# Ledger of designs, part 38: peptides against a protein of PDB entry 4Y8H

Target 1, 222 residues: chain A of PDB entry 4Y8H
Amino acid sequence: TTIVGVKFNNGVVIAADTRSTQGPIVADKNCAKLHRISPKIWCAGAGTAADTEAVTQLIGSNIELHSLYTSREPRVVSALQMLKQHLFKYQGHIGAYLIVAGVDPTGSHLFSIHAHGSTDVGYYLSLGSGSLAAMAVLESHWKQDLTKEEAIKLASDAIQAGIWNDLGSGSNVDVCVMEIGKDAEYLRNYLTPNVREEKQKSYKFPRGTTAVLKESIVNICD

## One batch from the design tools (peptide; aimed at target 1 C31 G168)

Design b2_p27_7_s3 (made by RFdiffusion4, then SolubleMPNN; from b2_p27_7, 20 letters changed; failed a check: the pose's geometry)
Amino acid sequence: DEELRKERLEKLKKLFEEAEKTGKILV

Design b2_p27_7_s4 (made by RFdiffusion4, then SolubleMPNN; from b2_p27_7, 17 letters changed; failed a check: the pose's geometry)
Amino acid sequence: SAAAEEERRRRLAALFERALATGVVLV

Design b2_p27_8 (made by RFdiffusion4)
Pose (drawn by RFdiffusion4):
Order: C-alpha cells, then sequence, then structure tokens
Structure b2_p27_8 (pose): chain A 222 residues (1-222), chain P 27 residues (1-27)
C-alpha cells in the first residue's frame, strides 16, 4: 500500500493506491483505502486490511453518536484521540496504519497514526510499503502555500511513485479533497494508468465442452 | 495490504512456506 496526505491553502487532500496483496498475489486490483469517518473527516489506511476498515467504522460510528449528543460537527482531533487510544490499548495487534485528515470548526488538519498508537502532525505524510517512494516525491516537490490543484497533483504524483516503484502498490489512484467551507469531494479512481491491454484471443468455449453428470433446479423460494 | 516494506517481505515469505508445506502433505 501507498497512502499520502498533503495540506494546502484552504484544506487538506489525501490519496491512496488501490492494490491489495496476499503474499506475492494481488488479491484486489481496485479496493478503496479511503474511508469516511464523518462527512468532512476522511481516513487513508494501510496495514492489515480488515483492521483498517473495522477500526475506521467503529470510530466513525462513535463520532456520529458524539456529534449528535453534542449538537456539533465532529473534529479531526476527536477521531485522532479515539483512534490512537483504541490502537494503543491493543498494543499493536490491530495492524492499522492511518493518515487521518479533515476539516472542522477549528480548521483543516492532517495526522498519521501508527498501529501501536503514536500520532504525528505534518503538512505532508506518507505511510505503507510505498511510503519511501512517495516521500521521496513529497520531499522533492512539496512547498509551503500549495493551491488545491498543486496539492492534488503532488499527492497523486506521490502515489504514482509507489505504484510504479513499489511491488506492494499498483493499479489506480484514489483522492479525497477536504476544503474549508465546502463539501468533501471523494474522487474514486481519480487516475487509472494501469488499464489491462486487449487480450490476444477470446477463451469463450464451445457450449457443451464441459462434461456434466447431473442437473437439477434449486429451490430458492418458500 | 501492507504497512511497510518489511511487512510485504514477511507476507511473501509466509505465503511460500505455506505452499511448501502443502506440497509436502500431498507427497
Amino acid sequence: as target 1 above (222 residues)
Amino acid sequence: MTASTEDLETQIETYYEEKEEEEEEEE
């Protein structure tokens, strides 16, 4: 996995590749690693796939209840605190490595969370097996006072460095933009640079090629 | 999914060790 977060003028953008691996095998060519904790707080996850999804939904659920109880829009630091205290309690056994970003009444925020529970603050961040390829790009091209478009290009360029140079990353680029005073825009498959080429031949078989021993209608009704 | 390059290497090594054990059981 390669995931990034980049701050800009009036908000924050996060991005992720779309490859899932089971050993050397690509288990999923197009999984979403960008998760909605609340409408304007999004999370990119790397590590154990089920852990990132489960921990993100659990905190997202509690944030919703907390938002309703307090009659307030949720803050990123709340998601950060709840996630880090949950992950710390589990001593690293919940393998979730997260870049948490969003906008709230306090402003725009960008954080990272490691599985043992430590958190970091930054204007640009990268996690996952492709993090070094992405960081090399971020350290080369990031500057203070990026526009929204520059931040989106820098984030996807960082993901692309992970797609091409890291065997743990591939396929597509997902992006989510959280800008102050506006709805968060989730850009699923923002880039699709790895379209499978047309196959040389159709392997559709002549009907009857497979030997059959029995048939029967299955009752799915009542 | 992978959290680091070391995690990817570990997953690859574990996958091939399991395959070797399956081949031995079949034999």

Design b2_p27_8_s3 (made by RFdiffusion4, then SolubleMPNN; from b2_p27_8, 17 letters changed)
Fold by OpenDDE base, seed 2:
Parts: structure tokens; C-alpha cells; sequence
Structure b2_p27_8_s3 (fold): chain B 222 residues (1-222), chain A 27 residues (1-27)
């Protein structure tokens, strides 16, 4: 499972590997999904999909109510705080991680939350089993002042790198774009296995970025 | 750049303080 977030010049993109949700194969308990908290605040969650969905729905309802009462657009930092507080209370098992992103009157924001309570902020983030491969792509290709299209592509490429690292066939990538002054754009099945077959034929990985993670299988001989 | 937890917490704190100031100014 891989989730990513990428800030661009006028907003933020999040993407998730949704293979575990669509394939007949083993419901890997680690489903990544995109969840709407508010119209302009979304999260990518991985771990127990049911728990992340329940938490995001609860927070979404609370934020909506708060927004209605205050007549103010919800803030990403408010969603972050609520998510952080609830993840620790209700998810007793260490394993869920979230990317929280959105646009609000203060600008565009991208955060991550780990189940152990840590939070990160960045211009690009990756989490999950494929996060290292995704991060390698992000670090290599992220630049300041990305366009929306460049950010979508970068996020998608990062997810694909994560998927390939996880040896998964049948990749599905969901993308959500949150741009300042616009409605959120949810791109369901932005990449489907069928679309990837066409792109994979053209995707010559440059030979040089083979980060051969030498898994030194240290045979601990007893 | 990745912000440290401390930098994030400080940013959240500042954002909260700014929100409170704006709320007080609108009231």
C-alpha cells in the first residue's frame, strides 16, 4: 500500500494505491482509500480501512457542523488535530497512517499522521509499504512551482513506483486534487490496470535509479 | 523540506492563535 501527497503552485494533490479494494485477491487489511472530510479537505488513509473511514466520517461531520455554526470554511489544521485526537482514542492498534491535505482560507496544506502520534509537514509525503520507492520518485522529480498537471503526474508516478516495489499486479490509483479557488477534483481510477499496460510499454525506467535495496537476508543461524 | 514535529506543532499553534485573533477581531 502506498499513499502520497504533493503540493503544487496553487494547491495540493493526494493519491492512493487502491489495489486492495478492487482486486479479487486477498483483502489485504491494508487498503488505501481517499476520504472526504470536507469539500476542500481530503485524506488518504491506510491500515484498517473500516476504522479510517469511520474516523474520517466522524470528523467530517464535526467539521461540517463547526463550519455551519461559525460560518467559516473548515481549516486543514482543525481536521489534522481532530484526526490526531481520534486516531489515538479509537484505533488501539498501531498501524494506521494518514495523509491529510486540503485548501482553506490560509492556503494549501499537506500533513501526515502516524498511528504512534507523530505528525509531519512537507511539500511532498509518502506513506505505506511502497513509501520508500515512492519517496525516491518524489525526491528525484519534485520541484518548486509544480503545475497541477505536473503534480498529478508526479503523485501517480510515485504511487506506481510504490506498487512495483510491492510486486503487485493490477494497480489502481485514485487521485484527489484540491486547488485554491476551485472545487476538489476526485479522479477515481486515474490509473487503471488497462491504462497502465499502455504506459508501462512506454515507461523506460532510466537504468540509473535502480536503488537495489540489497535485502541482506541475514540468515540468523541458530 | 520536511518540517519537524516541533515545527508542525509550532505552525499549528500559530495558526490557532491567528484564528483566535481573527475571531476576536470579527467579534
Amino acid sequence: as target 1 above (222 residues)
Amino acid sequence: GFGSREELEESIRRAAEELERRRLAEE
Scores: peptide ipSAE 0.012, ipTM 0.396, DockQ to the pose 0.015
OpenDDE base, seeds 1, 3, 4, 5: peptide ipSAE 0.006, 0.007, 0.000, 0.008; ipTM 0.366, 0.360, 0.239, 0.366; seeds 1, 3, 4, 5 fail the geometry check

Design b2_p27_8_s4 (made by RFdiffusion4, then SolubleMPNN; from b2_p27_8, 23 letters changed)
Fold by OpenDDE base, seed 5:
Structure b2_p27_8_s4 (fold): chain B 222 residues (1-222), chain A 27 residues (1-27)
Amino acid sequence: as target 1 above (222 residues)
Amino acid sequence: GYGSREELAAAVAAAAARAAEAAALAA
């Protein structure tokens, strides 16, 4: 997995790859790792997919109930604290690592949460097995006062670095943009760098080649 | 678990207050 977050002048962007693995097997080439906590608060998940989903759904439900009760837009820090407390309670037994980002009446926010409940704050963050490759891109190209377009590009480039350099990362790039004063923009499969062109495997075998008796297409999804 | 929506709301509000420092750093 490679997940990133990048702050820009008027909001925050998060991005993720779409490879899911089970040991040496690619289980899913188009796994959604970006999750909505609330309309304007999203997270990117790393670690155990089931744990990430369960945690984000729980917090999302609680945030929704709070928002409905108070008639107020939810705050990113509220989601952060609830996630932190939940993860800390289990002392890392939950395999969820998160980048949490969003916009609220107090501005734009970007946080990371580790499975043991520790949190970080930054203008750019990376987590997952591809985080080192992604961070190399972020550290090299991040600057103050990024535009929305520059931030999307930077986040996408960072994810692609993970895809190219990390065996645990791959397939597509998903993006979610949270700009102040706007609805969140979820860009599913924003980039599809590994769309294998249909190799016209018209292997014209020369006359006399023994008929292939059994074509077992073992999709060895590496 | 929270017994009521009010209890949940109070817990979330308290959590938000405790995270104020983090908000300031992110702003």
Scores: peptide ipSAE 0.014, ipTM 0.373, DockQ to the pose 0.014
OpenDDE base, seeds 1, 2, 3, 4: peptide ipSAE 0.000, 0.000, 0.000, 0.000; ipTM 0.305, 0.274, 0.304, 0.321; seed 1 fails the geometry check

## One batch from the design tools (peptide; aimed at target 1 A46)

Design b2_p28_1 (made by RFdiffusion4)
Pose (drawn by RFdiffusion4):
Structure b2_p28_1 (pose): chain A 222 residues (1-222), chain P 28 residues (1-28)
Amino acid sequence: as target 1 above (222 residues)
Amino acid sequence: SEKKEEFFELYKPRMHRAEEVFEKYYPH
């Protein structure tokens, strides 16, 4: 996995590749690594796939209840605190590595959370196996006072460095933009640079090619 | 492509750490 977060003028953008691996095998060519904790707080996860999804939904559920109880829009630091205290309690056995970003009444925020529970603050961040390829790009091209468009280009370029140069990353680029005073825009498959080429031949078989021993109708009714 | 070579040259000094970073996020 390669995942990134980049701050800009009026908000924050996060991006991720879409490859899932089981050893050297690509288990999923197009999985979503960008998760909605609340409408304007999004999360990118790397590490154990089920852990990133489960820990993100659990905190997302508690944030919703907390938002309803307090009659207030959720804050990123609350998702940060709840996630880090949960991951710390599990001593690193829940393998979730997260970049948490969003906008709230306090402003725009960008954080990273490691599985043992430590958190970091920054204007640009990268996690996952492709994090060095992405950081090399971020360290080369990031500057203070990025526009929204520059931040989106820098984030997807960082992801692309992971896609091409890291065997743990591939396929597509997902992006989510959280800008102050506006709805968060989730850009699923923002870039699709790895379209499979047309196959040389159709392997559709002549009907009857497979030997059959029995048939029967299955009762799915009541 | 040119862009791909550029990103590769930026990453090249860090390739020796690749296995370490992989194990950090996806341990055996």

Design b2_p28_1_s1 (made by RFdiffusion4, then SolubleMPNN; from b2_p28_1, 19 letters changed)
Fold by OpenDDE base, seed 5:
Structure b2_p28_1_s1 (fold): chain B 222 residues (1-222), chain A 28 residues (1-28)
Amino acid sequence: as target 1 above (222 residues)
Amino acid sequence: SSRQEEMRALFAPYEDRVEEQRNRVAPP
């Protein structure tokens, strides 16, 4: 798994890969790792996918009830606190880590939560087995006052770095954009870099010719 | 209503902690 968050001038972006693995086997190529807590608060989950979804649904329901009771828009720090408490309570059983991000009346926010209950704050974050590769991209290219488009690109590039460098990461890139004053924009399969080109026509090589599969690495760096 | 009191009791600990957490976790 590779998950990232990036703050920009008017909001926050989170992104994730879509690979689910069972040991050395790719179990699912299109696993959703971005989850809605509230309309403007989302999380990216890593670890056991089923556990992350169940936790985020529970927190989402509680935040909705709290919002209704207080007549206030949900706050990212409320989601953070509830998630932290839940993960801490089950720290021995839930190997989940999360990026929590969103917009609320106090601004845009980006946090991470580790399974043992520690939390971090930053302008950019990465978690998962591909997080080191993602962080290298973020550290190299993050700047202040990113535009929405620059932040989406940076987050996507960071996820792709995870996909290329980590066997536990791969398939597609999902993105969620949370901009102040707008509805959240969930971009499912924003990038599909591993769409296997249709099997090149079976070149029937004559008996005795070793087919050298030329993998043309198309450098998309033009 | 009894439901409002129950909700208040349920979420009161979160409200106080949210303000503390905001002050601690809010980026400078």
Scores: peptide ipSAE 0.013, ipTM 0.386, DockQ to the pose 0.014
OpenDDE base, seeds 1, 2, 3, 4: peptide ipSAE 0.005, 0.007, 0.006, 0.000; ipTM 0.351, 0.333, 0.364, 0.270; seed 4 fails the geometry check

Design b2_p28_1_s2 (made by RFdiffusion4, then SolubleMPNN; from b2_p28_1, 19 letters changed)
Fold by OpenDDE base, seed 4:
Structure b2_p28_1_s2 (fold): chain B 222 residues (1-222), chain A 28 residues (1-28)
Amino acid sequence: as target 1 above (222 residues)
Amino acid sequence: SAERERQRALLAPRADRFAEVAAAVAPA
């Protein structure tokens, strides 16, 4: 997995690759690693896919209830606190490594959470097996006061570094843009750089290429 | 794509609840 977050002048962008793996096996070529906690608060997940999905759904439900109870829009720091307390309670046994980002009435926010419940803050972050490949791009090209377009490009370039250089990352780039004063923009398959071309040769041979030496038909109703 | 529409449809009821909350807390 490669996941990234990048702050820009008026919001935050998160991005992810779309490969799921089971050891050496590609389990899914186009999985979704971007999860909605609330309409304007999204997570990118690395680690155990089931744990990242389940924990984000659980906190998303509790954030909805909290929002209704308080008559307030959800805050990113509230989601962060709920996530870290839950993960800390389970002492790293919930294998969720998250980049949490969003916009709320207090502004734009970008955080990371590790499975043991530690949290970090930054203007750019990367997690997953492709995080070093992504961070090499981020460290090389990040600057202050990024535009929305520059941040989307930087995030997508960082994910592509994971796609090309990390075995655990691959296929497509998903993006979610959260801008202050706007709805969140979820860009599923924003880039599809790994479209399979048609094979030059067919391995479908004519009937009779391998001779049938014996055939037996058995009636099972007698 | 049908998958984007399915995602939008799954997102719609929850988005509507938050829009109702946002509308209720928006200064009149």
Scores: peptide ipSAE 0.006, ipTM 0.310, DockQ to the pose 0.015
OpenDDE base, seeds 1, 2, 3, 5: peptide ipSAE 0.000, 0.000, 0.000, 0.023; ipTM 0.190, 0.266, 0.216, 0.313; seeds 2, 5 fail the geometry check

Design b2_p28_1_s3 (made by RFdiffusion4, then SolubleMPNN; from b2_p28_1, 18 letters changed)
Fold by OpenDDE base, seed 2:
Structure b2_p28_1_s3 (fold): chain B 222 residues (1-222), chain A 28 residues (1-28)
Amino acid sequence: as target 1 above (222 residues)
Amino acid sequence: SAKQAEQAALFAPYAHLREEQRERVFPR
């Protein structure tokens, strides 16, 4: 997996690859690794796919209840704390590594969470087996005050570095853009750089293509 | 109650995004 987050001047973008693996096996070529916690708070998940999905759904439900109870829009820091406390409670046995991002009444936010409940903050972040490939792109091309378009390009280039250089990453780039004052823009398969071309040749041969060189009939019954 | 209607209005965008995400992730 390669997941990234990048802050820009008026919001935050997260992106992910679409390969799911089971050891050396590609289990799914086009899985979704971007999860909605709330309308304007999304996360990208690495680690155990079932755990990332289940924990984000659980916290999403609890954030909805908390928002209803408080009569307030959900905050990214609330989702961060709930995820952190839940993961820490299970002492890393929930294999979820998350980039959590969003917009709320306090502004735009970008965080990461590890399975044991540690958290980081940054203007750009990467996680997963492709994180070093992605970080090489981010460190080379990140600048302060990115535009939306520059941030989408940077995030997608960082995911592509994972697709090309990490065995655990592949296929497509998914993007979610969370801009202040707008709805979240989920761009499923924003890039599809690995579309299989149509087969130009057929391996169907007519009967008799393989010559019979010798035939023998053996009577098995005396 | 007025509070339930206000709460439903706050989460109406959430319901819409669930449907859109389902349609985009699993195109029928």
Scores: peptide ipSAE 0.000, ipTM 0.169, DockQ to the pose 0.014
OpenDDE base, seeds 1, 3, 4, 5: peptide ipSAE 0.000, 0.000, 0.000, 0.000; ipTM 0.160, 0.182, 0.149, 0.157; seed 1 fails the geometry check

Design b2_p28_1_s4 (made by RFdiffusion4, then SolubleMPNN; from b2_p28_1, 18 letters changed)
Fold by OpenDDE base, seed 3:
Structure b2_p28_1_s4 (fold): chain B 222 residues (1-222), chain A 28 residues (1-28)
Amino acid sequence: as target 1 above (222 residues)
Amino acid sequence: SARQEEMRALYEPYRSQADAVRERVAPA
């Protein structure tokens, strides 16, 4: 899996690959890893699909109820807190790690949550087995005051780097754009790259330690 | 209240989308 988030001048973008694996086998080439928590709050999920789905649905339901009772639009920090508390309660027994992003009346937000409930904040983030390759692209090309289009491109390029360098990542790129003052835009299969034959036949590295192939990263940045 | 109805209306267009974003198979 490769998931990323990128803040831009007026919002936030998240993106994910669509590969699903069962051990060494590609089980699905077009699984969805972007999940809606609320209309303008989305997450990119990695880890066990059942865990990510269950967690996001639970928090989504709670956020909807909270919004109704408080007569307030959902806040990203509220979703973050609920997710953090839930994941921490299970102390890593839930195999879900997430990038959480969205817009609310306080602005745009981007967070990550690890399976044990720890959280990070940033202008750009990557998680998953392809995260190192993705981060190399993000660190190289992220700048302040990105446009929406630049952020979508950067996120997509980062996912593609993960796809090319990680056997656990592949197939298509899904994108969700959350811009202040607009509806969220879910772009299913935003890119369908004709991924050349994966050079690696076996993933022998521990999760999250995928070797960055410089040649593949350079080809995406051109 | 009017604000509660506004919050309900906020979610109404998205209720049908729940099935479209489901993962069917566990990713690595």
Scores: peptide ipSAE 0.302, ipTM 0.679, DockQ to the pose 0.017
OpenDDE base, seeds 1, 2, 4, 5: peptide ipSAE 0.290, 0.280, 0.271, 0.284; ipTM 0.679, 0.659, 0.679, 0.690

Design b2_p28_2 (made by RFdiffusion4)
Pose (drawn by RFdiffusion4):
Structure b2_p28_2 (pose): chain A 222 residues (1-222), chain P 28 residues (1-28)
Amino acid sequence: as target 1 above (222 residues)
Amino acid sequence: MKKGGGIAHELIEERQTIDEELAEEEEE
C-alpha cells in the first residue's frame, strides 16, 4: 500500500493506491483504502486490511453517536484520540496504519497513526510499503502555501511513485479533498493509469465443451 | 508542526521479505 496526506491553503487532501496483496499475489486490483469516519473526516489506511476497515468503522460509529450527543460537528482530534487509545490498548496487534484528515469547526487537520498507537502531525505524510517512494516525491516537491490543485497533483504524484516503484502498490489512485466550508469530495479512481490492454484472443468456449454428470433445479423459494 | 513524515518501516520490511521469499522460490 501507498497512502499520503497533504495540507493546503484551505484544507487537506488524502490519496491512496488501490492494490491489495496476499503474499506476492494481487488479491484486489481496486479496493478502496479511503474511509469516511464522518462526512468531513476521512481516513486512509495501510496494514492489515480488515483491521483498517474495522477500526475505522468502529470509531466512525462512536464519532456519530458523540456528534449527536453533543449537538456538534465532529473534530479530527476526537477521531485521532479514540483511534490512538484503541490501537494502544491492543499493543500493535491490530495492524492499522492510518493517515487521518478532515475539516471541523477548529480548522483543517492532518495526522498519521501507527498501529502501536503513536500519532504524528504534519503538512505532508506518507505510510505503507510505498511510503518511501511517495515521501521522496513529497520531500522533492512540497512547499508551504499550496493551492488545492497543486496539493491534489502532489498527492497523486506521490501515490504514483508508489504505484510504479513499489511492488506492494499498483492500479489506481483514489483521492479525497476536504476543504473548509465545503463538502468533502471523494474522488474514487481519480487516476486510472493501469488499464489492462486488449487481450489477443477470446477464450469463450464452444457450448458443451464441459462434461456434465447431472443437472437439477435448486429451490430458492419458500 | 512538522513538514513531513510518517514512514512505516514495519510494512516496508514485510514487503521486502515477501519479495525475497518469491525470489528464492524462483531460483529453486

Design b2_p28_2_s1 (made by RFdiffusion4, then SolubleMPNN; from b2_p28_2, 15 letters changed)
Fold by OpenDDE base, seed 5:
Structure b2_p28_2_s1 (fold): chain B 222 residues (1-222), chain A 28 residues (1-28)
Amino acid sequence: as target 1 above (222 residues)
Amino acid sequence: MKEIGGINEELIKRLEEIQKEAAEKLAE
C-alpha cells in the first residue's frame, strides 16, 4: 500500500493506490483505501484491510453521534483522538495505519496514526509499504503554498512512485480533496495507469480444429 | 487475510537508525 496526504493553501488532499494483496497474490486490483469518517473528514488506510475498514466505520459512527449530540460539525482532531484511543487500547493488534485528513470550522488538518496509537502531524505524510517511494517524491517536490492542482499532482505522483516501485502497491490512484468551504471531492480511479492492453493472440481455436478419431458409446448398466 | 501493504519492520528499523545517526551528527 501507498497512501499519502498533502496540505495545500485552502485544504488537504489524500491519495492511495488500489492494490490489495494476500502474501504474494494480488487479491484485488481495484480496492478502495479511502474511507469516509464524515462528509468532510476522510482517511486513507494501510495494514489489514478489514481492520482499517472496521475502525474507520466505528469511529465514523461515533463521530456522527457526537456531532448530533453536540450540534456541531465534526472536527478532525476529535476523529484523531477517538482513533488513537481505540488503537492504543488494542496495543497494535488492530492493524490499522491511517492518514486522517479533513476540513472543519477550525481549518484544514492532516494527521497520521499508527496501529499502536501514536500520532503525527505534518504538511505532507506517507504510510504503507510504498511510503519511502512516496516520500522521495514528496521531499523532492513539496513546497509551501501549494495550489489545489499542484497538491493533487504531487499526491498522485507520490502514489505512482509506490505503484511503480513497491510490490505491495499497484493499479490505480484514488484521490480525495477536502477544500475549505466546499464539499469533499472523492475521485475514484483518478488515474488508471495500468489498463491492460488488448491481448495479441487467443487460444480459442475454431470448432473442428481437433479431429475426432473414434467414437464409442458404452452402456454401463447391467 | 487481505493485506493492504505490509510495513516492513526491517525497513522501519533501518530508517530509525538513519534518523538517529543524522540526529547524532547534528548534535555534534
Scores: peptide ipSAE 0.090, ipTM 0.429, DockQ to the pose 0.038
OpenDDE base, seeds 1, 2, 3, 4: peptide ipSAE 0.066, 0.075, 0.073, 0.063; ipTM 0.407, 0.431, 0.475, 0.409; seeds 1, 3, 4 fail the geometry check

Design b2_p28_2_s2 (made by RFdiffusion4, then SolubleMPNN; from b2_p28_2, 16 letters changed)
Fold by OpenDDE base, seed 2:
Structure b2_p28_2_s2 (fold): chain B 222 residues (1-222), chain A 28 residues (1-28)
Amino acid sequence: as target 1 above (222 residues)
Amino acid sequence: MKDIGGINEELVARLKKIQEKAAEELAK
């Protein structure tokens, strides 16, 4: 997996690849690794697929309840706190590594969470087996005051670095853009650089293509 | 188990060691 987050001048973008694996086997070529916690708070997950999905759904439900109880829009830091406390409680046994991002009344935010409950903050982040490939791109091209378009490009380029250079990453690029004052824009399969071309040849051969060199009939019944 | 690519902790540990060594060399 390669997941990234990049802050820009008026919001935050997260992106992910779409490969799922079972050991050395590609299990799914187009899985979704971006999860909605709330309308304006999204996360990208690496680690165990079931754990990332389950924990984000659980916290998403609790964030909705909290929002209703407080009569306030959900805050990214609230989601962060709930996620980290939950993960810490299970001492890393829930295999969820998350980049959490969003916009709320306090602004735009970008965080990462590890399975044991540690958290980081930054203007750009990467996680997963492809994180080093992604970070090489981010470190090379990140600048302050990115535009929305520049941030989307940077994030997608970083994911592509994972797709091309990490065995655990592959297929497509998913993107979610969260801009202040706008609805979240989820761009499923924003890039599809690995579309298989039509097979050039048919492997259907007419009967008789393989010659019968010898035939023998053996009677085995009395 | 369906995996979506976790962090290789061993690799991270090795990278940290390399980073520490590099920092020590830069401090000389």
Scores: peptide ipSAE 0.067, ipTM 0.390, DockQ to the pose 0.046; fails the geometry check
OpenDDE base, seeds 1, 3, 4, 5: peptide ipSAE 0.042, 0.050, 0.042, 0.061; ipTM 0.299, 0.358, 0.291, 0.393; seeds 1, 3, 4, 5 fail the geometry check

Design b2_p28_2_s3 (made by RFdiffusion4, then SolubleMPNN; from b2_p28_2, 16 letters changed)
Fold by OpenDDE base, seed 4:
Structure b2_p28_2_s3 (fold): chain B 222 residues (1-222), chain A 28 residues (1-28)
Amino acid sequence: as target 1 above (222 residues)
Amino acid sequence: MKDIGGINEELVEKLRRIAREAAERAAA
């Protein structure tokens, strides 16, 4: 997995690749690694797919209840705190490594969370097996005061670095843009750089290509 | 179980150790 987050002048973008693996096997070529916690708070997940999905759904549900109870829009720091406390409680046994981002009445936010419940903050972050490939791009091209378009490009380029160089990453780029004063823009398969061409040869042969050498019918109802 | 490329902390620590040892050898 390669997941990234990048802050820009008026919001935050997160992005992910779409490969899922089971050891050496590609389990899913186009899985979704971006999860909605609330309408304007999204998360990118690495680690165990089921754990990332389950923990984000659990916190998403609790954030909705909290929002209703407080009569306030959900805050990214609330989601962060709920996630980290939950993960810490389970001492890393919930295999969720998350980049949490969003916009709320206090502004735009970008955080990361590790399975043991540690958290980081930054203007750009990467996690997953492709994180070093992504970080190489981020460190080379990140600057202060990015525009929305620059941030989307930077995030996409960072994910592509993972796609091309990390065995655990592949296929497509998903993007979610959270801009202050706007609805979140979820761009599923924003880039699809690995469309397979049609096979040059078919291996479907006519029936009878393999000859039947012998047939025997045995009655077993004696 | 689907793995979406979790960071193995033990592997990271191993890599950090290897890098440190390599740096020490290069400085000698």
Scores: peptide ipSAE 0.072, ipTM 0.402, DockQ to the pose 0.059; fails the geometry check
OpenDDE base, seeds 1, 2, 3, 5: peptide ipSAE 0.058, 0.072, 0.066, 0.072; ipTM 0.385, 0.400, 0.387, 0.401; seeds 1, 2, 3, 5 fail the geometry check

Design b2_p28_2_s4 (made by RFdiffusion4, then SolubleMPNN; from b2_p28_2, 16 letters changed)
Fold by OpenDDE base, seed 2:
Structure b2_p28_2_s4 (fold): chain B 222 residues (1-222), chain A 28 residues (1-28)
Amino acid sequence: as target 1 above (222 residues)
Amino acid sequence: MKTIGGINEELIKKLKEIQEKAEKEKLE
């Protein structure tokens, strides 16, 4: 998995690859690793697929209830706190590694969370087995005051570095853009660089293509 | 187990076994 987050001048973008694995096996070529916590708060997940999905759904439900109770729009820091406390409670047994990002009335935010409940803050972040490949791109090309388009490109290039160089990453690039004053823009399969070509030849041969060179009938019953 | 990031299932299983042993030894 390669997941990234990049802040830009008016918001935040997160991106992910679409490969899931079971050891050395590709389990799914086009899985979704971007999860909605609230309309304007999204996360990208690495680690155990079921744990990332389940924990984000649980916190998403709790954030909705909290928003209704407080009559306030959900805040990214509230989601961060709920996630980290939940993960810490389970002492890393919930295998969720998350990049949490969004926009709220206080601005745009980007955080990461590890399975044991530690958190980081940054202008650009990467997690997963492809994180070093992604970080090499981010460290090389990140600058302050990125435009939306520059941030999408940078995030997509960082994910592609994971796709090409990490065995645990592959297939497509998913992107979610959260801009202040706008709805979240979820771009499923924003890039599809690994589309399988049409098979040029069929291995369907007519019956009898393989010549019978010798036939022997053996009586099995004495 | 479906993983989203190069975590070797065998390594996770070994780590869980080590943790379970360590927890049992703390309870004795």
Scores: peptide ipSAE 0.064, ipTM 0.424, DockQ to the pose 0.034
OpenDDE base, seeds 1, 3, 4, 5: peptide ipSAE 0.047, 0.062, 0.058, 0.054; ipTM 0.397, 0.425, 0.421, 0.403; seeds 1, 3, 4, 5 fail the geometry check

